# Ledger of designs, part 53: peptides against a protein of PDB entry 6B4J

Target 1, 315 residues: chain A of PDB entry 6B4J
Amino acid sequence: DITMQWYQQLQDASMQCVLTFEGLTNSKDSQAKKIKMDLQKAATIPVSQISTIAGSKLKEIFDKIHSLLSGKPVQSGGRSVSVTLNPQGLDFVQYKLAEKFVKQGEEEVASHHEAAFPIAVVASGIWELHPRVGDLILAHLHKKCPYSVPFYPTFKEGMALEDYQRMLGYQVKDSKVEQQDNFLKRMSGMIRLYAAIIQLRWPYGNRQEIHPHGLNHGWRWLAQILNMEPLSDVTATLLFDFLEVCGNALMKQYQVQFWKMLILIKEDYFPRIEAITSSGQMGSFIRLKQFLEKCLQHKDIPVPKGFLTSSFWRS

## One batch from the design tools (peptide; made by RFdiffusion4, then SolubleMPNN)

Design b1_p14_1_s1 (from b1_p14_1, 6 letters changed)
Fold by OpenDDE base, seed 3:
Structure b1_p14_1_s1 (fold): chain B 315 residues (1-315), chain A 14 residues (1-14)
Amino acid sequence: as target 1 above (315 residues)
Amino acid sequence: DELDKLIEELLKKY
């Protein structure tokens, strides 16, 4: 399976990256520990500062991240920090930055869906300039949300139940599995972030270049989801999240083909989702149904709430 | 295109 090969290649690359900076992460030296902490803060704090408030602030954050990845010194916590402070500094920062973008999907976007767009446009712009960060974003995303690949992890003989639950994307703490609502909320945030990344370009970059991971990957994701048996609650939830965020962009790109896909979802795939949906899970199913019916009736998919306008970039 | 006609017919139901 080509999709599973791609998944495994990204995971292998991510594991190799961790091995490359192991010396920095495992160092007992006080100076190395200080450098590690400074680099980690420099990589993650700017991402946490991303907001929907002003385009000018977003540009400052982007420039700071790009400067750090380019080997330039940046101010962090009142100190000058550079990836050149350690031979493994760049690999470490790229990994931690990518991890933080996915974490913002998991946490911030999960709680505030509109936050997907400013985070995604920065991530897309950084990915364009630093492809390795993009690959690491995918690796982190796929590990936390296998449905973003998409695939459904299978239970293997001899596997602990908790390990299987973690593979499915659940958090397990003190032998307690995460509640389904919290799980779906986190998965939704990550899918929404992904759906935003694949459609957005940094407006101050070279727009003549092809998007490094564009809408064609969104089309592939939809095709793969529809070719899979639906998973209870998960498929309806994430399909809605995906279409709400990037459906308008896909409609504009694929036109008639996209409408064929929506009809296929409504007429062929929905009965399969319904057949596995329990009475307690009808909320996600109904939400998807209402969304599709509205879109088909109006022959339009609305621009998602939080989509960045020209006025945002002038602020 | 038969598929386009089918789509148009299906869209008329909405």
Scores: peptide ipSAE 0.026, ipTM 0.691, DockQ to the pose 0.041
Fold by OpenDDE base, seed 5:
Structure b1_p14_1_s1 (fold): chain B 315 residues (1-315), chain A 14 residues (1-14)
Amino acid sequence: as target 1 above (315 residues)
Amino acid sequence: DELDKLIEELLKKY
């Protein structure tokens, strides 16, 4: 399976990255620990500062992240920090930055769906300039949300239930599995972030270049989902999240082909989702149904709430 | 690629 090979390649690359900076992360030296902490803060704090408030602030954050990745010194926590402070500093920063983008999906976007767009446009712009960060974003995303690949992890003989739950994307702490609603909320946030990344370009970059991970991957994701058996509650939830965020962009890009896919979802895939939906899980199904019916009736998919406009970039 | 073929096959239904 080509999709699973791609998944595994990204996971392997991520694992190799971790091994590369292990010396920095496992060091007992006080100076190395200080450098690690400074680099971690420099990589993650700017991402946490991303906001829907002003385009100018977003540009400042982008420039700071790009400067850090370019080996330039940046101010963080009142200190000058550079990836050149340690031979493993760049690899560490790239990994932690990518991890933080995905974490903003599962935390910030999960709670505030409109936050997907400013986070995604920064991530996309950084990915364009630093392809390795993009690969690591995918690796982190795929590990936390296998539905972003998409695939459904299978239980293997001899596997602990807890390990299987983690593979499915659940958080397990002190032998307690995460509640289903919290799980779906986090998965939704990550899918929404992904759907935003694949359609957005940093407006101050080289627009002549092809998007490093563009809408063609969104088209692929939909095709793969439709070729899979639906999973109870999960498929209806994430399919809605994906289409709400990038459906308008896909409609504009693929035109008639996109509408054919939407009809296929309504006529062929809905009955399959319905067949596995319990009475207690009808909420996600009904939401998806109403969305698709409205879109087909109006022959339009609305621009998602929070989509960045020209006025945002002038602020 | 295989994914493009899959897309084409799915879309042939409509």
Scores: peptide ipSAE 0.043, ipTM 0.782, DockQ to the pose 0.327
Fold by OpenDDE base, seed 4:
Structure b1_p14_1_s1 (fold): chain B 315 residues (1-315), chain A 14 residues (1-14)
Amino acid sequence: as target 1 above (315 residues)
Amino acid sequence: DELDKLIEELLKKY
C-alpha cells in the first residue's frame, strides 16, 4: 500500500530526527538544559502568538520563525537564541516547531475553526522554505490523526486496549479514555488545519514555485477516504470539516471534476455513511447532509469563514 | 461558458 509506505517513511524520518537530537534532550548538563528550553520556547512561542488580528503581526511571526530556522539569532523570553548554540539545535527546533503547528490544530483550531487559516498560511510558508519542517508536520499530524493519512488503525493480537485507543487518536489518561466529543473536536481541528495548509501560500514568498504539499494532496485524500469503508461518526465529521475548509479551493482548481466527486459523495458514499450512523450520531451526519445538499443546490461551495482577505494583509 | 454548461448539466438533477 503506497499510502502506508508514505506514512511509515514519514514516521521513520520523525523517529530518526528524535534520535539525532537525543543528546540535547537527555543531557544532564545545566547549560544544555538551558539551551534546550530556550530553543523550545523560541520554536513554539511564535506559533502560539499566531492570530487573526493583523497581517503585519503574522509577518513578524513568520520572519522570526524563518530567522530561527536560518541560523540567525532571535529574541525569545528576553534572551538571544540561536540554533547554532548546539549541534542538534536545528533538528530539535524543526521537530518542536512542527509539533507545535499540529498542536495548534489539535487545540486552537479545534476550539476556533477560523484560526486554521493564519496558522496554515505560516505553516505553508515555512514549509516552502524548510521542507523538513513540512515532513515533520505531516509525521506529527499522521501520528495524532491517522485519518489525515488516511488510514484506520487496526487492533493487533496482544495489543493493550489503551494502546489501540491511542493509535486511533484518543487521549488516554489514568486509564480513562477521552470522551468521543473531545476526540472528534481534536481530530476536526487537525483536519481543518491540514485542509487549510494545502490551499494556502505565503503571500510574500515566491508564488511561482509549486506548493510543497498542495491541493493535489487534498484530491488524493478525498479519493482515499471514498475508497475506504466509513467509520461511525468519524467519517461524517472529518469529511464535512475537510470540505468546509477546502471545498471552495478544490472547486476552483478541479471544476467539473470536483462536482463529479461531490455528486459521487452525495449519491454513492453518503448512503454508506447513513447505514452505519446510529441515532446518537445524527448530528455529524445531518451536518454533512445539509452541507452537501446546499452546495449541490446552489452549485457553489462558500468561501470558508476565516479565510484571509486582502484587507487582513494590509492591517 | 462551456465549463459552466457542463456543471449545469451535471447538477441539473439538483
Scores: peptide ipSAE 0.022, ipTM 0.682, DockQ to the pose 0.039
Fold by OpenDDE base, seed 1:
Structure b1_p14_1_s1 (fold): chain B 315 residues (1-315), chain A 14 residues (1-14)
Amino acid sequence: as target 1 above (315 residues)
Amino acid sequence: DELDKLIEELLKKY
């Protein structure tokens, strides 16, 4: 399977990245530990500062991240920090930055859906300039949310139940699996972030270049989801999240073909979701139903709430 | 089925 090969390649690249900076990570040297912490903060704090407040602030954050990745010194925690402080510094920063973007999907976007757009536009812009960061974003995303690939992890003989639950994307702490609502909330945040990334371009970059991971991947994701058996609660939830965030962009890009797909979802795939939906899962089901019916009735998908306008970039 | 063909065609693009 080409999709699974791609998944594995990204995971292998991520693992290789971890191996490249293991010397920095495992060092007992006090200076190395200090450098590691400084680099980690320099990589992650700017991402945490991303907000919907002003385009000018977003540009400052972008420029800071780009400067760091470019080997330039940046101010972090009152200190000058550079990836050149350690031979493994760049690999470490790229990995931690990518991890942080996905974490913002998992946490911030999960709680505040509108946050997907400013985070995604920075991530997309950084990906355009630093392709390795993009690959690492995908690797982190795929590991935390296999449904973003998409694939459904299978239980293998001899596997511990907790390990299987983790493969499915659940958090397991002290032999307690997270509640389904919290799981779906985190998965939703990550899918929404992904759906935003594939449609957004950094406005101050070279717009003549092709998006490094554009809407064609969104189309692929939908096609693959539709070719899979629906998963109880998960499919209805994430399909809604995806379409709410990038449905308008897909509609504009694929036009008639998009509507054919949406009809396919409503007429063929949705009944299959219904067949596996229990009474306790009706919330996600009803939400998807209402969304599909509204979109088909109006022959339109609304621009998602929080979409960045020209006025945002002038602020 | 026309719908199955559509899915197949969509998947063949990738």
Scores: peptide ipSAE 0.034, ipTM 0.724, DockQ to the pose 0.128

Design b1_p14_1_s2 (from b1_p14_1, 5 letters changed)
Fold by OpenDDE base, seed 2:
Structure b1_p14_1_s2 (fold): chain B 315 residues (1-315), chain A 14 residues (1-14)
Amino acid sequence: as target 1 above (315 residues)
Amino acid sequence: SALEELDEELLAKF
């Protein structure tokens, strides 16, 4: 399967990246530890500062991240920090930055759906200039949310239940698996972030260039989902999240093909979701149903709440 | 085309 090969390639690249900076992460030297901490903060703090408040502030954050990845010194924690301070510094920063973007999906976007857009536009712009960061974003995303690939991890003979639960994306702490609502909330945040990334371009970049991971991947994702058996509660939840965030963009891009796909979802795939939906899971099912019916009735997909407007970029 | 291939992936459901 080409999709699984792609998944594995990204995971292998991510693993190789970790191995390349292992010397920095495992160093007992006091200076190396200081550099590691400074680089980690320089990579992650700007991402945590992303907000919906002002486009000018978002540009400052972008410029800071780009400067760091370009080997330029940046101010972090009152100190000048550069990836050139250690030969493994760039690999480490790229990995930690990518990890932090995905973490903002599972935490910030999960709790505040509108946060997907400012995070995603920065991630997209950085990906355009630093492709390795984009690959690492995918690797982190796929590992935490297999449904973003998409695939459903399978239970293998001799596997511990906890390990299988972790492969499915569940958090397991002290032999307790997270509640289904919390799991779905985190998965939703990551899918929403992904759906935002594939449609957004950094407005101050070269927009004539092809998006490094654009809407064609959204179309692929939908095609793959529809070719899979639905998973109880998960499929209805994530399909809604995806379509709510990028459905308008997909509609504009694929036009008649998009509507054929939407009809296929409603007429063929939706009954299959219904067949596996229990009475306690009707919330996600009903939400998807209402969304599909409204979109088909109006022949329009609304622009998602929190979508960045021209007024945002003038602020 | 890449788009045609994506359409085939969608149609592979049948």
Scores: peptide ipSAE 0.021, ipTM 0.622, DockQ to the pose 0.249; fails the geometry check
Fold by OpenDDE base, seed 4:
Structure b1_p14_1_s2 (fold): chain B 315 residues (1-315), chain A 14 residues (1-14)
Amino acid sequence: as target 1 above (315 residues)
Amino acid sequence: SALEELDEELLAKF
């Protein structure tokens, strides 16, 4: 399976990255520990500062991240920090930055859906300039949310239940699996972030270049989801999240083909979701139903709430 | 085209 091969390749690359900077992470030297912490802060703090307040502030954050990845010194925690402070510094920063972007999907976007857009546009712009960060974003995303690939992990003989639950994307702490609502909330945040990344371009980059992971991957994702048997609650939730965030962009890009797909979703795939939906899962089902019906009736997919406008970039 | 290939992938379900 080409999709599973792609998944595995990204995971392998991520694992190799971790091995590459193991010397930095496992060092007992006080100076190395200090450098590690400074680099970690420099990589992650700017991402946490991303907000919907002003385009100018977002540009400053982007420039800081790009400067760091370019080997330039940046100010972090009152110190001058550079990836050149350690031979493994760049690999470590790329990994931690990518991890932080996905974490913002898992946490911030999960709680505030509109936050997907400013985070995604920075991630997309950084990905364009630093492809390795993009690959690592995918690796982290796929590991935490296999539905972003998409695939449904299968239980293997001899596997512990907890390990299977983790493969499905559940958090398991002290032999307690997270509640389904929290799980779906986190998955939703990550899918929404992904759906935003694939449609957004950094406005100050070279727009003539092809998006490093553009809407064609959104089309692929939909095609793959529709070719899979729906999973109870998960498919209805994430399909809605995806279409709400990037449906307008897909409509504009694929036009008649998109509408054909949407009709196929409503007429063929939606009944399959209905057949596996229990009475306790009707919330996600109803939301998807209402969304599809509204879009087909109006012959339009609305621009998602929080979408960045020209006025945002002038602020 | 890449779009045609993706459309075929979608249609392969049927």
Scores: peptide ipSAE 0.019, ipTM 0.622, DockQ to the pose 0.245
Fold by OpenDDE base, seed 1:
Structure b1_p14_1_s2 (fold): chain B 315 residues (1-315), chain A 14 residues (1-14)
Amino acid sequence: as target 1 above (315 residues)
Amino acid sequence: SALEELDEELLAKF
């Protein structure tokens, strides 16, 4: 289908990117290794510095990332670093930057849900100026969280169980699969980051331009999820995460159609989720149920905690 | 069904 074709195209582009900078990554030359390390730090450290503290600091981080991607020298680790130091430098930096954004979803957002918004607004703004970074963000996101596509990986004949578990998004170390709670926590972080990206625009960009991956993709995501059989624990968890983060934005954008979708979730999709929910998984189901019931009762979806306000941008 | 009606509307937006 079109969704799987899109998924595969992004994965192919990501793989091709890796092949493009393989000379830099596999080089035994000491200078090339130094350049690689400097570029990796220059790409990833600014992303790790993203915080909810001040809009001015967020702008500084954005400007630094944009400068690096634009071929300008930036200060990193006390050294001047530029993607022009190696012919494969730009491809490498774009890949590592995109990887780091997704990793912040997987780690930082997973632990601190409010962190989704400052990370997402930077990612969205960078995506607007550097579309290839956006494609690579999607590629990394889709690979780590196939539910962000969404699709459910299938077990194929002859596949190792561990490989299938990895395809599902599980971490497998020393032949041990991660615990379900840790898996869901990481998936939640990535879905929350995605839900934030699709609704946020960098406030200092050209707002006349169309969002490179906007709320229409959120609507598509929901439609596809609803057309899929629910997965035990996963569907209830991620549907809640998605709606908590971008439900308010979707409500504002799609109005009556959004409410029709919520009613459909409650009346038609909930029974299907419930039918596959074990007693030990009722927590995720109940949380989704309570959220939807509250939203339908109040005829409103709250602005998510951590949403960036005008006061944030003046700080 | 509500699903079918939404599917048509949703599909029209795809």
Scores: peptide ipSAE 0.021, ipTM 0.645, DockQ to the pose 0.133; fails the geometry check
Fold by OpenDDE base, seed 3:
Structure b1_p14_1_s2 (fold): chain B 315 residues (1-315), chain A 14 residues (1-14)
Amino acid sequence: as target 1 above (315 residues)
Amino acid sequence: SALEELDEELLAKF
């Protein structure tokens, strides 16, 4: 289908990117290794510095990332670093930057849901100026969280169980699969980050341009999820996460159509989730239930906690 | 785009 073709194209592009900078990553030359490490730090440290503290600090981080991607020298670790230090430098930095954004979803947002918004607005703004970074964000996101595509990987004949578990997004270390709660926590973080990216625009950019991956992709994601059989615990968890983060934005954008979808979720899709939910998995189910019931009752979806206000940008 | 066409088809279901 078209969605799987898109998924595969992004994965192929990501793989081709890795091959392009292989000379830099596999070099045994001391100078090349130094450049690689400097570029990796320059690409990733600013992203790790993103916080909810002040809009001014967020702007500084954005400007630094943009400068790096633009071929300008930036200060990192007390050294001047530029992607021009190596012919593969730009490709490497774009890849590592995109990887780091997704990793912040997987780790930081997973632990602190409000962190989705400052990370997402930077990612969105960088994506607007550097489309290749956006494609690589999607590639990394889709690989770590196939539910962000969305699709549910299937077990194939002759596949090792561990490989299947990894395809599902589980971490498998020393033949031990990740606990379900940790898995869902990571998936939640990535979905929340994605839901934030598709609704946010960098306020200091050319906002007259169309969002490079906007709310229409959120609508598509919901439609695709609803056309799939629910997966136990996963669907209830991620559907809640998605709607909590971008439901208000979708409501504003799609209005009556959004409410029709929400009713469809409650009346038609929710019973299908219930049918596959065990007594031990009722937590995610109940949370989604309560959210849907509250939203339908009040005819409103609240602005998500951590949403960036005008006061944040004045700080 | 193929994605835009898909979005229109999906949107048409609702």
Scores: peptide ipSAE 0.019, ipTM 0.611, DockQ to the pose 0.846

Design b1_p14_1_s3 (from b1_p14_1, 6 letters changed)
Fold by OpenDDE base, seed 1:
Structure b1_p14_1_s3 (fold): chain B 315 residues (1-315), chain A 14 residues (1-14)
Amino acid sequence: as target 1 above (315 residues)
Amino acid sequence: SDLEKLTEELLKKF
């Protein structure tokens, strides 16, 4: 399975990255610990500062992240911080930065869907300049949300139920599994962030270059999902999230082929989703149904709320 | 390509 091979390659690269900077993370030396914390803050704080307020502020954040990844000193917490402070500093920062982008999907986007776009455009722009960060974003995303690959993790003989639940993307704390609504909320945020990344380009980059992980991956994702059996509640939720965020872009890119795909969802895939949907899960199903019916009726998918306009970049 | 294969598999449903 090529999809699973790709998944595993990214996970292996991520694991190798962790092993590469283990000396920095496991160090008991006070100076190394300080450097680690400074680098972690320098990598993650700018991402947390991303907002929908102004394009100028977003550019400043981007420039700061890019400078850090380029080995230049940046100001963080009143200190000059550089990845050159430790031989493992760059690997560590790339990993933590990628982790933070995915975490913003999991937390910020999950609560505020419009936040997907400013986060995604920065992530896309950084990915263009720093491909390893992009691979690590995918690795973190895939691990937290296997449905972003997409695949369904399988229970293996001898596996603990909690470990299987974690593989499915659930948080398990103190032997208590996460509630389904919270799980779906987090998965939704990550899928929405991914759907935004694949369609957005940093406006101040080299636009002549191909998107490092563009809409073709969105088409692949949809094609793969539709070739899989639906999963109860999850498929209806995430399919809606994905189409709401990148459906307009996919429509513009794939035209007639995109509409054929929507018809396939409505006529073929919907009954399969319905067959596995319990009465308590009808909310996600109905929401997807209404979205698809509206889009097919109007022969249009609206631009998503929070999409970055020219006015945003002039602010 | 893998994308073409996935697209072809999807189109078989039509």
Scores: peptide ipSAE 0.028, ipTM 0.704, DockQ to the pose 0.313
Fold by OpenDDE base, seed 2:
Structure b1_p14_1_s3 (fold): chain B 315 residues (1-315), chain A 14 residues (1-14)
Amino acid sequence: as target 1 above (315 residues)
Amino acid sequence: SDLEKLTEELLKKF
């Protein structure tokens, strides 16, 4: 399976990255610990500031992240911080930055769906300039949300139930599995962030270049999902999240072919989703149904709430 | 491409 090979390659690259900076993370030296903490803050704090700012401030955040990744000193916590302070500094920062982008999907976007767009446009722009960060974003995303690949993890003989639950994307703490509503909320946030990344370009970059991970991956994702058996509650939820965020962009890109896909979902895939939907899970199914019916009726997919306009970039 | 193959598989449903 080509998709699973791609998944594994990204996970392997992520694991190799962790091994590369293990010296920095495991150091007992006080100066190394200080550098680690400074680099971690420099990588993560700017990302946490994205959801609350205007276009001009978003550019400042982008420039700071790019400067850091370029080996330039940046101000963080009142200190000058550079990846050159440690031989493993760049690898560590790239990993932590990518992790933080995905975490913002998992937390911020999960709670505030509109936050997907400013986070995604920064992530896309950074990915364009720093491809390794993009690969690490995918690795973190795929590990936390296998449905973003997409694939459904399978239980293997001898596997602990908790490990299987974690592979499915659930958090397990003190032998208690995460509640389904919280799980779906986190998965939704990550899918929405991904759907935003694949359609957005940083407006101050070279837009003539090919998007590093563009809408063709959205088409691939849909094609793969529709060739898989639906999962109860999960498929209806995430399919809606994906289409709400990037459906308008996919419509513009793929035109008639996209509408054929929507008809296929309504006429062929919906009955399969319905067949596995319990009465307690009907909400996600109904939401998807109503969305598709509205889109097909109007022959349009609305621009998602929070989509960045020209006025945002002038602010 | 891999995308073309996946698209072809999707289109087989029509």
Scores: peptide ipSAE 0.026, ipTM 0.694, DockQ to the pose 0.344
Fold by OpenDDE base, seed 3:
Structure b1_p14_1_s3 (fold): chain B 315 residues (1-315), chain A 14 residues (1-14)
Amino acid sequence: as target 1 above (315 residues)
Amino acid sequence: SDLEKLTEELLKKF
């Protein structure tokens, strides 16, 4: 399967990246440990500072991340930090930066859906300039949320149940699996972030270039989901999240073909979701139903709440 | 399925 091959290639690249900077991460030297911590903070703190407040602040954050990835010194925690402080510094920073973007999907976007857009536009802009960061974003995203690929992990003979649960994206701590609501909340955040990334371009970049991972991947994702058997609660939740965030962009891009897809979802796929939905899972199902019905009735997909406007970039 | 066929056909166009 080509989708599984792509998944595995990205995971292999991510694993190779980890192996590349093992010298930095495993060092017992006090100076190396200090460098590691400084680089980690320099990579992750700017991402945590991303907010919906002002476009000017977002530009400053972008410029800082780009400067760091370009080998320039940046100020972090009152110190001058550069990836040149260690031969493995760039690989480490790229990995940790990508990890942090996905973590913001998992945590910040999960709790505040509007946060997807400022995070995504920075991620997209950085991906355009630093393709390796983009591949690592996908690798981290796919590992934490296999539904972003999409695929459904299978239980293998001899596998521990906890390991299978982790493969499905659940957190397992002290032999306790994460509650379904928390699991879906985290998956929703990551899918929403992904749906935002594939449609957004950094406004100060070379917009004449092709998006490094654009709406064609959104179309592929949607098509692949529809070719899979629905999962209880998961499919209804994530399909809604995806369509709410990037449905307007897909509608504008694919026009009549998008509407054919939406009709197919409502008429053919939605009954299959209904058939596997229990009474306790009706929330996600009803939300998807209402969304589809409203969109089909109005012949429009609304612009998502939190979408970045021209006024945001002038602030 | 009809859904699979239509989805595949749509994918071939993009």
Scores: peptide ipSAE 0.036, ipTM 0.737, DockQ to the pose 0.177
Fold by OpenDDE base, seed 4:
Structure b1_p14_1_s3 (fold): chain B 315 residues (1-315), chain A 14 residues (1-14)
Amino acid sequence: as target 1 above (315 residues)
Amino acid sequence: SDLEKLTEELLKKF
């Protein structure tokens, strides 16, 4: 399976990255610990500062992240910080940065859907300049949300239930599994972030270059989802999230083929979702149904709330 | 084209 091979390759690369900077992370030396903390803050704080307020501020954040990844010193916590302070500094920063982007999906975007766009445009722009960060974003995303690949993890003989739950993307703390609503909320946030990344380009980059992970991956994702058996509540939720965020972009890109796909979802795939939807889970199903019906009726997919406009970039 | 290939993948289920 090519998809599973790709998944495993990214996970292996991520694991190898962790091993590469293990010396930095496990060091007992006080100076190494200080460098680690400074690098971690320098990588993650700018991402947490991303907001929907002003394009100029977003550019400053982007420039700071890019400078850090380029080996230039940046100011963080009143200190000059550089990845050159340690031989493993760049690998560590790339990993932590990618991890933080995905974390903003599962936390910030999960709670505030419009936050997907400013986070995604920075992530896309950084990915264009630093492909390894993009691969690590995918690795983190796939591990936390296997539905972003997409695939459904299977229970293997002899596997602990908690390990299986974690593979499915659930958080398990103190032998307590995460509530379904919280799980779906986090998965939604990550899918929405992904759907935003694949359609956005950093406006100050070289637009002549092909998007490193563009809308073709969105079409691939839909194709793979539709070729899979639906999961109760999960499929309806994430399919809606994906289409709400990137449906307009897919419509513009694929035109007639996009509408054929929507018809196939409505006529052929929806009955399969309905068949596995319990009376208590109808919320996600109904939301998806209403979305598709509205879009088909109006022959339009609305621009998602929070989409970045020209006025945003002039602010 | 890339679109044709992706469409073919989509249609595998149908």
Scores: peptide ipSAE 0.029, ipTM 0.708, DockQ to the pose 0.231; fails the geometry check

